Peptides against a protein of PDB entry 6RGO. Designs and how they scored, part 152

Target 1, 392 residues: chain A of PDB entry 6RGO
Amino acid sequence: MALKLLGFNQDATCFSVISSNKGVTIYNCDPFGKCFELEKSTSNDEELDFLVEMLFSTSLIAVVDKTIGASKRKKLKIVNTKRKATICELTFPHEIMDVIMNRKIICVVLKSDQIFVYDISCMKLLRTIDVRGEKLKSTSKFRNSEAVGDIGVRVSLSTDNNSILCYSSYSKSDKENAPLNDIVVFDALKCIQINVLPAVHQSNIVCIACSPDGMLMATASEKGTIIRVFKTIDTENDEPILVNEFRRGSRPSRISEMKFNHDNTLLACVGESDTIHIFALPVTTTEADANEDDTLQQSSHSLSSSINGLQYISKGLANRFGKIIVSKIPTQSQQRHVAYIKIPENAKYRIGFPKDTTNTIHICGEDGNYLVYSIPRNEVGPCTLVKSNTFD

## One batch from the design tools (peptide; made by RFdiffusion4, then SolubleMPNN)

Design b2_p11_7_s2 (from b2_p11_7 with E8K E10P)
Fold by OpenDDE base, seed 3:
Structure b2_p11_7_s2 (fold): chain B 392 residues (1-392), chain A 11 residues (1-11)
Amino acid sequence: as target 1 above (392 residues)
Amino acid sequence: SEIEEAMKEPM
């Protein structure tokens, strides 16, 4: 059977899939089992395509039927899974490309590079963000979206109530073909732009992850060789906005998804490669808890020396040319993964971090595998398989 | 609202 992965929910308690025979299915992770099914509306042998966004393990889901016809692709349905009822329907002027939500906000990304921000509690439109702006509308002929592949506005939303929205934006370069290589940080509740990170990569950004608390953001370009981690907010302490630079690999490979764990200590990435990579983030020791756990310091020293190298380059350049957000970090100071999982090259995988176990990762594949791995703490190496289940 | 009810109900 052909499976298409939709992904995990915000806390990795559930995942969603499209089954070519059944429609949309949601699985609970523990206890493992099917918790919801949206049956096919049509008996046609047409390839099913859906967007499904979950709100944690609640009965609230957002659904877009992308299977057939331009009209359905413009319709968002808010569904109660327990009642099997549509609560709300919204129709957009353009095809829906992505939907993301938390307990406060739902964001809808359109093929027009517009982001519609709603208060989820009442489905009131708070803001329309036009990522192209007015000046770029005149020169952007509808790039015949057939030839310019999977490059569009990317978004990520914090899972907390702060509702920090990170999105890719076009560089202000006068070039007709400006890359989507800027990042905007946006308070989705207040509808205020917090920050703009210009030219965070040389090419288009294809993957963004926001931390659960919205304090960190990770980015990857279409090359997928380098992952950059940024603070979302400028801190008064002249600390560099760029906190980490990770090397996934030497060869180009697309990253499809990145996730932070719940305590911002780990960043995982998955994509077209045979390997899920897990990177360690420096624990920002707030000065208060300096007393007890001397044992974690040895692994942090190797990470801190790399960060001090980053800080030295950023401080020296920032003083002379303004805030250089992206220093050219020498390739030698780029951190590698601390852990990895081998996956089949031809199977798409999704990743999620459970809330209660910071060293556990959930993964699911279009091969029908749901797998739970333990992440090693004290050594660089493979993750250990803890649990496996299959789905259809 | 029906949305706020669905946000409180488990799946």
Scores: peptide ipSAE 0.660, ipTM 0.974, DockQ to the pose 0.901
Fold by OpenDDE base, seed 1:
Parts: structure tokens; C-alpha cells; sequence
Structure b2_p11_7_s2 (fold): chain B 392 residues (1-392), chain A 11 residues (1-11)
């Protein structure tokens, strides 16, 4: 059967898939098994397409049926899985492209480059962000640039209650085809813009990950060769702080998903390549944990020797056009993965980090494999398979 | 609300 992966929930306790014959299925990771099914509403041989956003392991899900006609693609359903009932239905003026939520906020991204921000508890609209309208305020010309193909606004939301929203925005370039290469950091609760990171890549941003606490953000362009990690809130002399620059590879390959682990020590990425890459982030030891265990210092030294190339090049070169160019980390100081997983060629995979086990990663494939890997701590190498299950 | 109830119930 053709499977289509929807992804893991925020803590990797569940994942969702589309089965061509059954509709949407949600699997529990431990104990492994089906926990919810949403039946196919139509007997037609039409290819099923859905958006499903889970709220952890709760009975709350958001569902968009993208299969049948332009009308359903504009409808968001809030569903109680235990009752098998629609609690709320919202209709939007444009097709829904993405839905993201935490315990406070639900964000709905439209094909119009609009982001609707709601208080999830009552479904009250807090803000409409018009990413095109923000561009038009910066550039006096109304360009109906139809978004060419798959290039739209990308979003990521912190899984905590602080509800830090990161989204891609159009650069202030007077050029006809200004890329989606700026990032806006937004407090979704207060509805305030916190920060703007200009020109974080040379091409359109296609993947964003926010850390669970909202303090870090990872970005990748359509080239998918370089991943950049920034601080979201903190600035140095009103300039963006680049924390890390990782090299996924030398060949262009689209990154479909990135995730931080729950303690911000690891960043994983997956996409069109045969390899899931896991990168180590420098642990900012807050001075408080410096007192006890002398024994952990020896293992940190082997990772720290690769970190010595992080010169804080805080010097944003303001070019002659007043554009802050994020200083490129020299190609020689670009960090590689610390761990990897090989996956089948042309199999789409999704990734998730469990909350309680920071050295494990959950992955699932359109090949029907759910896999748990252990991440090596002391050496650069392959992850070890710990558990495997199959689904249909 | 029914939403707040669903947010407290396991799947």
C-alpha cells in the first residue's frame, strides 16, 4: 500500500501516517500500536492528502483534508480522537499549507502567505500576519508574485508555553523575485515581533526548526548544504547571533525536516538524501553545574576540540546597501555530523526526539518501518538500532 | 471548553 508520512508529535510519543485504503492512522510509539484511525470519507481511488497536527499524546488533533476539491483544503477541523468527534471547524479564504500547535497556540499557514495565530483554548484569533503585506510596506510595489511552486512561508513553533514562532519572510530587495530568506521571530502569545534575521541564506528558506524552549532556531535553504543555528531572542549590538553553521553535504539535497532534542544538545535533519544527520550543539554550561562531576569533563574535551573554530565573528558586515550579511563561518570551521543513520534511497523519513531519553531518536519511513536508534556519545559514527516495528 | 477537555485527555 502507498504510505504517506505526516510526522511525529512534539515529544515523539506518537506518529501519523496516511494509508491509501484506511485514511489517517496514528501510532503510539511505546507500547507500539494503532491508537487512532480516521476513515476515508470517499470510495474514490483519489490519492489521499491530509495535514494532521497532534498535541502531544492528547486526544486533541487538527485535521485538514487536502484530497477533495478546493473547499475542504480551506477547512481546519479540531477533532477529539477519543470521542471521534469534530469539536470546532474553521474555514479560511485560501488553501491551508501548514498547521502547527502547542498547549497555548495554534498557527494556520495559508497559500496567500498569511499566518493566522489563535488561542487554542477558545479558538480566538489573536493575530493575522500578512508576510506579503509586510514586504509591500517595505517595497512600494504590489508584486503579485505568485509563489512559484513549492516555495511558501515556512513556520516553526516552540513546544513550550512561551510560544516562540519563527517564520520565513521576503527580503527587502527591490528585485522582482525577492527570496524568502529573512526570518522573523514572533511572540505568539503577546503578538509582538521580537527579532528579524535578514538574509540568513542566499536562496529561499525551505526548512525551519525552533528549539523546544524557543531560544534557538535552525534554518536550511533549498540548497540544503548548510544548516545555520541562531539565537532567537538574544542579539549582539542589534545584530543576529549565529551559534553554529553545519555542513550536511557538498551536493544539493532538500531538507524536509529538522528537530532539536529536548535539552538543545542535538540537531537532527532528514530529507531527500539517504542519510539522517545528527549534529552536536555546544552545551552552554551555566556556571551552576560546574561544581560536581569531574568525570564528565574528559568526554566533553573530544567534542570541544572541534568547537575551537567557533570564533564569535559577531561582525555583521553592513554592506554599502545597509544589509546585515550574517558572517559566513569559514568552510574549514563548518562542523559535520557527530552521528548518522542510513535510510533507503527514495524512502521519505520523519524524525522525532523523545523527551526522557536525549540520546535516542525515533524515525519512521514510508517503507512502513518505525525505528528507535541510540546516538553515540563518545565517538563520531553510525547510530545503533535499538528497536524496530512495522506498520501498514 | 470541549477543547480544554480534549487537551487533558490521553489519545
Amino acid sequence: as target 1 above (392 residues)
Amino acid sequence: SEIEEAMKEPM
Scores: peptide ipSAE 0.659, ipTM 0.974, DockQ to the pose 0.901
Fold by OpenDDE base, seed 4:
Structure b2_p11_7_s2 (fold): chain B 392 residues (1-392), chain A 11 residues (1-11)
Amino acid sequence: as target 1 above (392 residues)
Amino acid sequence: SEIEEAMKEPM
């Protein structure tokens, strides 16, 4: 059977797949088993295409049937899985490209580069973000919407209630071919722009991950060789804070998905390569105000190590071409993965981090494998397979 | 709402 992966839910307790014979199936991860099935509405041997977004392990799902005709591709159905009933149906002016949600917000991404932000509780439209309209305000020329097919607005939403939305936007460069290489950070609840990260890559951003708490984002371009991790909200001197720069590989390879673990200590990426890469993030010690009280007198040996002042020579190369304020993303030492998983070549995989086990990763493949791996903590190496299941 | 009910119900 041809399987198409839809992905894990927000806490990796479930994953969804399209089965050519059955339609949409949702599997529970533990105990492993089928928990929901949405039958195909058509008897035709048409290739099934769906968007399905889950809301954790709840009975709420969002479904877009993309299989048949231009009309269905514009319809979002909110479905109660337990009742097998459509609660709400919305029709959009353009094809739905993506749907993402948490317990507060549902975002619908259209082929028009519009993001519709809804309060999930009542399906009230909070905001329409027009990424093209923002570009048109910055650039006087209408690009003819000859969709260079596969490059659209990418989104990621925090899984918490803060509902931090990260989306790709067009660079303000006067170039007719401005890439989708800016990131906007948006408070989806308050409907305010929090931050803008300009030109985070040289080419279009094809993958974004927001951390569960919305404090970090990871970005990858079409090249997929470098992953950058930024703070979402915090800035330093009004400039974006680059936390990490990771090297996935030397060869170009598209990254299809990235995920943070629940405590922001790990970032995983998967794509067209035979390897899932897992990177370690520095633990931001929140300085918990250690109350002063424990007076233990341990002796103050003042090692006065002379920090030699590296004079940053500001070479003012005044080259005449328009000041693309390439924010000098500091060339941090490109870190490699701390762990990896080998996957079958040409198999599409999706990844998820369970909430309760920060050193465990769930993966599922279009090969019908659901796999649970343990991530090594103290060594660089392969992940250990802990559990395996198969699905059809 | 029916949505808020579905958000409280297990799958």
Scores: peptide ipSAE 0.665, ipTM 0.975, DockQ to the pose 0.869
Fold by OpenDDE base, seed 2:
Structure b2_p11_7_s2 (fold): chain B 392 residues (1-392), chain A 11 residues (1-11)
Amino acid sequence: as target 1 above (392 residues)
Amino acid sequence: SEIEEAMKEPM
């Protein structure tokens, strides 16, 4: 059967797939098994296409049937999985490209580069963000640049209640073909723009991941060679704080998904390559005030990898054109992966980090494999397979 | 609301 992966939920307790014969299936990770099925609305042998966003392991899901007809692609259904009932149906002016949610907010991304932000509890529209309209306020010409294929607004939302929304925006360049290489950080609850990270890559951003707490953001361009990690809210001298720059590889390869683990110590990426890469984030040792005497040898196995001084070269090279180019971390300070998983070259995989086990990663493939890996702590190397299951 | 109920119910 052809499987299409939809992804893991926010805490990697469930994942969703499209099966050509069954429609949408949701699997529980532990204990492993089918927990929900949404039958296909059509009897035809048409290629099924759905968006499904889960809200943790709750009975709340958001569903978009993209299989047939421009009308269905514009409908969002909020479904109770336990009741098998549609609670709410919303119709949008344009095709839905993405849906992301947490316990407070649901964001709907349209093909028009609009983001509709709702209070999930009542489905009240809080904000319409017009990413094109923000560009057009700077550039008078409506080019109907039919965005060639797959380049659209990307979004990521914090899984916490702070509801930090990161989205790609068009750079303020007088060039008609301005890339989607800016990031906007938005408080989705207050409907306030918090920060703008200009020109975080040279080309279009194709992947964004917000940390669970909304304090960090990872970005990758269409080149997928470099991943950058920024602080979302904090700025230094009104400039974006680049925390890390990771090298995935030397060859261009699209990154389809990135995720932080629950404690912001790891960042994983997956895409068109045969390798899932896992990067270590430096634990900011908060100087815990050394005052209290209690001799509990917490063997803080400091991963004393020689993080030789990341001199925050906060020297924003204001290039002669007044554009803040995010200062490239010197190539010698570009960190590689600390761990990796080999996957089949032609298999699409999704990734998830479980909340309770920060050193494990869940992966699932369109090959029908659900795999749990242990991430090595002390050595750079392959992850160890801990559990495997199959699904159809 | 029915949404708030679904958010409290396990799958």
Scores: peptide ipSAE 0.661, ipTM 0.974, DockQ to the pose 0.869

Design b2_p11_7_s3 (from b2_p11_7, 3 letters changed)
Fold by OpenDDE base, seed 3:
Structure b2_p11_7_s3 (fold): chain B 392 residues (1-392), chain A 11 residues (1-11)
Amino acid sequence: as target 1 above (392 residues)
Amino acid sequence: SEIQEAMKEPM
């Protein structure tokens, strides 16, 4: 059977899939089992395509039927899974490309590079963000979206109530073909732009992850060789906005998804490669807890020396040319993964971090595998398989 | 509202 992965929910308690025979299915992770099914509306042998966004393990889901016809692709349905009923419907002027939500906000990304921000509690429109702006509308002929592949506005939303929205934006370069290589940080509740990170990559950004608390953001370009981690907010302490630079690999490979764990200590990435990579983030020791656990310091020293190298380059350049957000970090100071999982090259995988176990990762594949791995703490190496289940 | 009810109900 052909499976298409939709992904995990915000806390990795559930995942969603499209089954070519059944329609949309949601699985609970523990205890493992099917918890919801949306049956096919049509008996046609047409390839099913859906967007499904879950609100944690609640009965609230957002659904877009992308299977057939331009009209359905413009319709967002809010569904109560327990009642099996549509409770709200919204129609957009353009095709829906993505939907993201938390307990406060739902964001709808359109093919027009517009982001519609709603208060989820009442479906009131708070803001429309036009990522192209007015000046770029005149020169952007609808790039015949057939030839310019999977390059569009990327978004990520914090899972907390702060509702920090990170999105890719066009560089202000006068070039007709400006890349989507800027990042905007936006308070989705207040509808205020917090920050703009210009030219965070040389090419289009294809993957963004926001931390659960919205304090960190990870980015990857279409090359997928380098992952950059940024603070979302400028801190008064002249600390560099760029906190980490990770090397996934030497060869180009697309990253499809990135996730932070719940305590911002790990960043995972998955994509077209045979490997899920897990990177360690420096623990920002707030000065208060300096007393007890001397044992964690040895692994942090190797990470801190790399960060001090980053700080030295950023401090020296920042003083002379303004805030250089992206210093050219020498390739030698780029951190590698601390852990990895091998996956089949031809199977798409999704990743999620559970809330209660910071060293556990959930993964699911279009091969029908749901897998739970333990992440090693004290050594660089493979993750250990803890649990496996299959789905259809 | 029905939305606020669904946001409180388990799946």
Scores: peptide ipSAE 0.668, ipTM 0.975, DockQ to the pose 0.901
Fold by OpenDDE base, seed 4:
Structure b2_p11_7_s3 (fold): chain B 392 residues (1-392), chain A 11 residues (1-11)
Amino acid sequence: as target 1 above (392 residues)
Amino acid sequence: SEIQEAMKEPM
């Protein structure tokens, strides 16, 4: 059977797949088993295409049937899985490209580069973000919407209630062909722009991950060789804070998905390569105010190590071409993965981090494998397979 | 609302 992966839910307790014979199937991860099935509405041997976004392990799912005709591709159905009923239907002016949600917000991404932000609890429209309209305010020329087919607005949403939305936007460069290489950070609840990260890559951003708490984002371009991790909200001197720069590989390879673990200590990426890469993030010690009270007198040996002042010579190369404020993303030492998983070549995989086990990763493949791996903590190496299941 | 019920019900 041809399987198409839809992905894990927010806490990796479930994953969804399209089965050519059955339609949409949702599997529970533990205990492993089918928990929901949405039958195909058509008897035709048409290739099934769906968007399905889950709300954790709840009976709420969002479904877009993309299989047949331009009309269905514009319809979002909110379905109660337990009742097997559509409880809300919305129709959009353009094809739905993506749907993402948490317990507060549902975002609908259209082929028009519009993001519709809803309060999920009542399906009230909070905001329409027009990424093209923002570009048109910055650039006087209408790009003819000959969509270079596969490059659109990418989004990621924090899984917490803060509902930090990260989306790709067009660079303010006067170039007719401005890439989708800016990131906007948006408070989806308050409907305010929090931050803008300009030109985070040289080419279009094709993958974004927001951390569960919304404090970090990871970005990858079409090249997929470098992953950058930024703070979402915090800035330093009004400039974006680059936390990490990771090297996935030397060869170009599209990254299809990235995920943070629940405590922001790990970032995983998957794509067209035979390898899932897992990177370690520095633990930001929140300085918990250690109350001063433990008076233990340990002796103050004042090692006065002379930090030699490296004079940063500001070479002012005044080259005349328009000031693309390439924020000097500091060339941090490109870190490699700390762990990896080998996957079958040409198999599409999706990744998820369970909430309760920060050193465990769930993966599922279009090969019908659901796999649970343990991530090594103290050594660089392969992940250990802990559990395996198959699905159809 | 039916949505708020579905958000509280297990799958």
Scores: peptide ipSAE 0.674, ipTM 0.975, DockQ to the pose 0.895
Fold by OpenDDE base, seed 2:
Structure b2_p11_7_s3 (fold): chain B 392 residues (1-392), chain A 11 residues (1-11)
Amino acid sequence: as target 1 above (392 residues)
Amino acid sequence: SEIQEAMKEPM
């Protein structure tokens, strides 16, 4: 059967798939098993396409049927999985491209580069963000750039209640073909723009991951060779703080998904390559005030990898054109992966980090494999397979 | 609301 992966939920307790014969299926990770099925609404042998966003392991899911007809592609359904009932329906002026949610907010991304932000508890519209309209205030021409296929606004939302929304925006270049290479950080609850990270890549941003707490953001461009990690809220001298720059590879390869683990110590990426890469984030040792005497040898296994001084060269090279180019971390300070997983070259995989086990990663493939890996702590190397299950 | 119920119910 052709499987299409939809992804893991926020805490990697469940994942969703499209089966050509069954429709949408949700699997529980532990104990492993089918927990929900949404049957195909149409008897036709048409290729099934859905968006499904889960709210953790709750009975709340958001569903968009993208299979057939322009009307269904514009319709968001909020479904109670336990009741097998649609409890809310919203129709949008344009095709839904993405849906993301947490316990407070649901964001709906349209093909028009609009983001609709709702209070999930009552489905009240809080904000419509018009990513194109912000550009058009600078440039009068509606080019009907039918944006070639796959380049659209990307979004990521913190899984916490702070509801930090990161989205890609068009750079303020007078060029008609300005790339989607800016990031806006938005408080989705207050409906306030917190920060703008200009030109974080040279080309369009195709992948964004917000940390669970909303304090960090990872970005990758269409080249997928470099991943950058920024602080979302904090700025230094009104400039964006680049925390890390990771090298995924030397060859261009699209990154389809990135995720932080629950404690912001790891960043994983997956895409078109045969390799899931896992990067270590430096634990900012908060100087715990050394005052209290209690001799508990917490063997802080400091991963004393020689993080030779990341001199924050906060030298924003204001290039002669007044554009803040995010200072490239010197190629010598580009960190590689600390761990990796080999996957089949032609298999699409999704990734998830469980909340309770920060050194494990869940992965699932369109090959029907659900795999749990242990991430090595002390050595750079392959992850160890801990558990495997199959699904159809 | 039915949404708030679904947000509290396990899958």
Scores: peptide ipSAE 0.672, ipTM 0.975, DockQ to the pose 0.870
Fold by OpenDDE base, seed 1:
Structure b2_p11_7_s3 (fold): chain B 392 residues (1-392), chain A 11 residues (1-11)
Amino acid sequence: as target 1 above (392 residues)
Amino acid sequence: SEIQEAMKEPM
């Protein structure tokens, strides 16, 4: 059967898939098994397409049916899985492209480059962000640049209650085809813009990950060769702080998903390549855990020696055109992965980090494999398979 | 609300 992966929930306790014959299925990771099914509403041989966003392991899910006609693609359903009932329905003016949530906020991204921000507890609209309208305020010319193909606004939301929203925005370039290469950091609760990171890549941003606490953000362009990690809130002399620059590879390959682990020590990425890459982040030791146990220092030194945490002060070189360009980390100081997983060619995979086990990663494939890997701590190398299950 | 109930109820 053709499977389509929807992804893991925020803590990797569940994942969702589309089965061509059954509709949407949600699996529990431990104990492994089906926990919810949403039946196919139509007997037609139409290819099923859904958006499903889970709220952790709760009975709350958001569902968008993208299969049948322009009307359903504009409807968000909030479903109680235990009751098998729609408890809220919202209709939007445009097709829904993405839905993201935490315990406070639900964000709905439209094909119009609008982000609707709601208080999830009552479904009250807090803000409409118009990413095109923000561009038009910066550039006096109304260019209906139809978003060419798959290039739209990307979003990521912190899984904590601080509800830091990171989204891609259009650069202030007077060029007709200004890329989606700026990032806006937004407090979704207060509805305030916190920060703007200009020109974080040379091409359109296609993947964003926010850390669980909202303090870090990872970005990748359509080239997918370089991943950049920034601080979200903190600035140095009103300039964005680049924490890390990782090299996924030398060949262009689209990154479909990135995730931080729950303690911000690891960043994983997956996409069109045969390899899931896991990168180590420098642990900012807050001075508090400097308790005496001398023995753990020796093992951290071997990984820390490859983490030349050169805080390159991103001196925004104002080019002759007044554009702040994020200073590139020299190619020689670009970090590679510390761990990897090989996956089948042309198999789409999704990734998740469990909350309680920071050295494990959950992955699932359109090949019907759910896999748990252990991440090596002391050496650069392959992850070890710990558990495997199959699904249909 | 039914939403607030679903947000507290396991799947």
Scores: peptide ipSAE 0.671, ipTM 0.975, DockQ to the pose 0.901

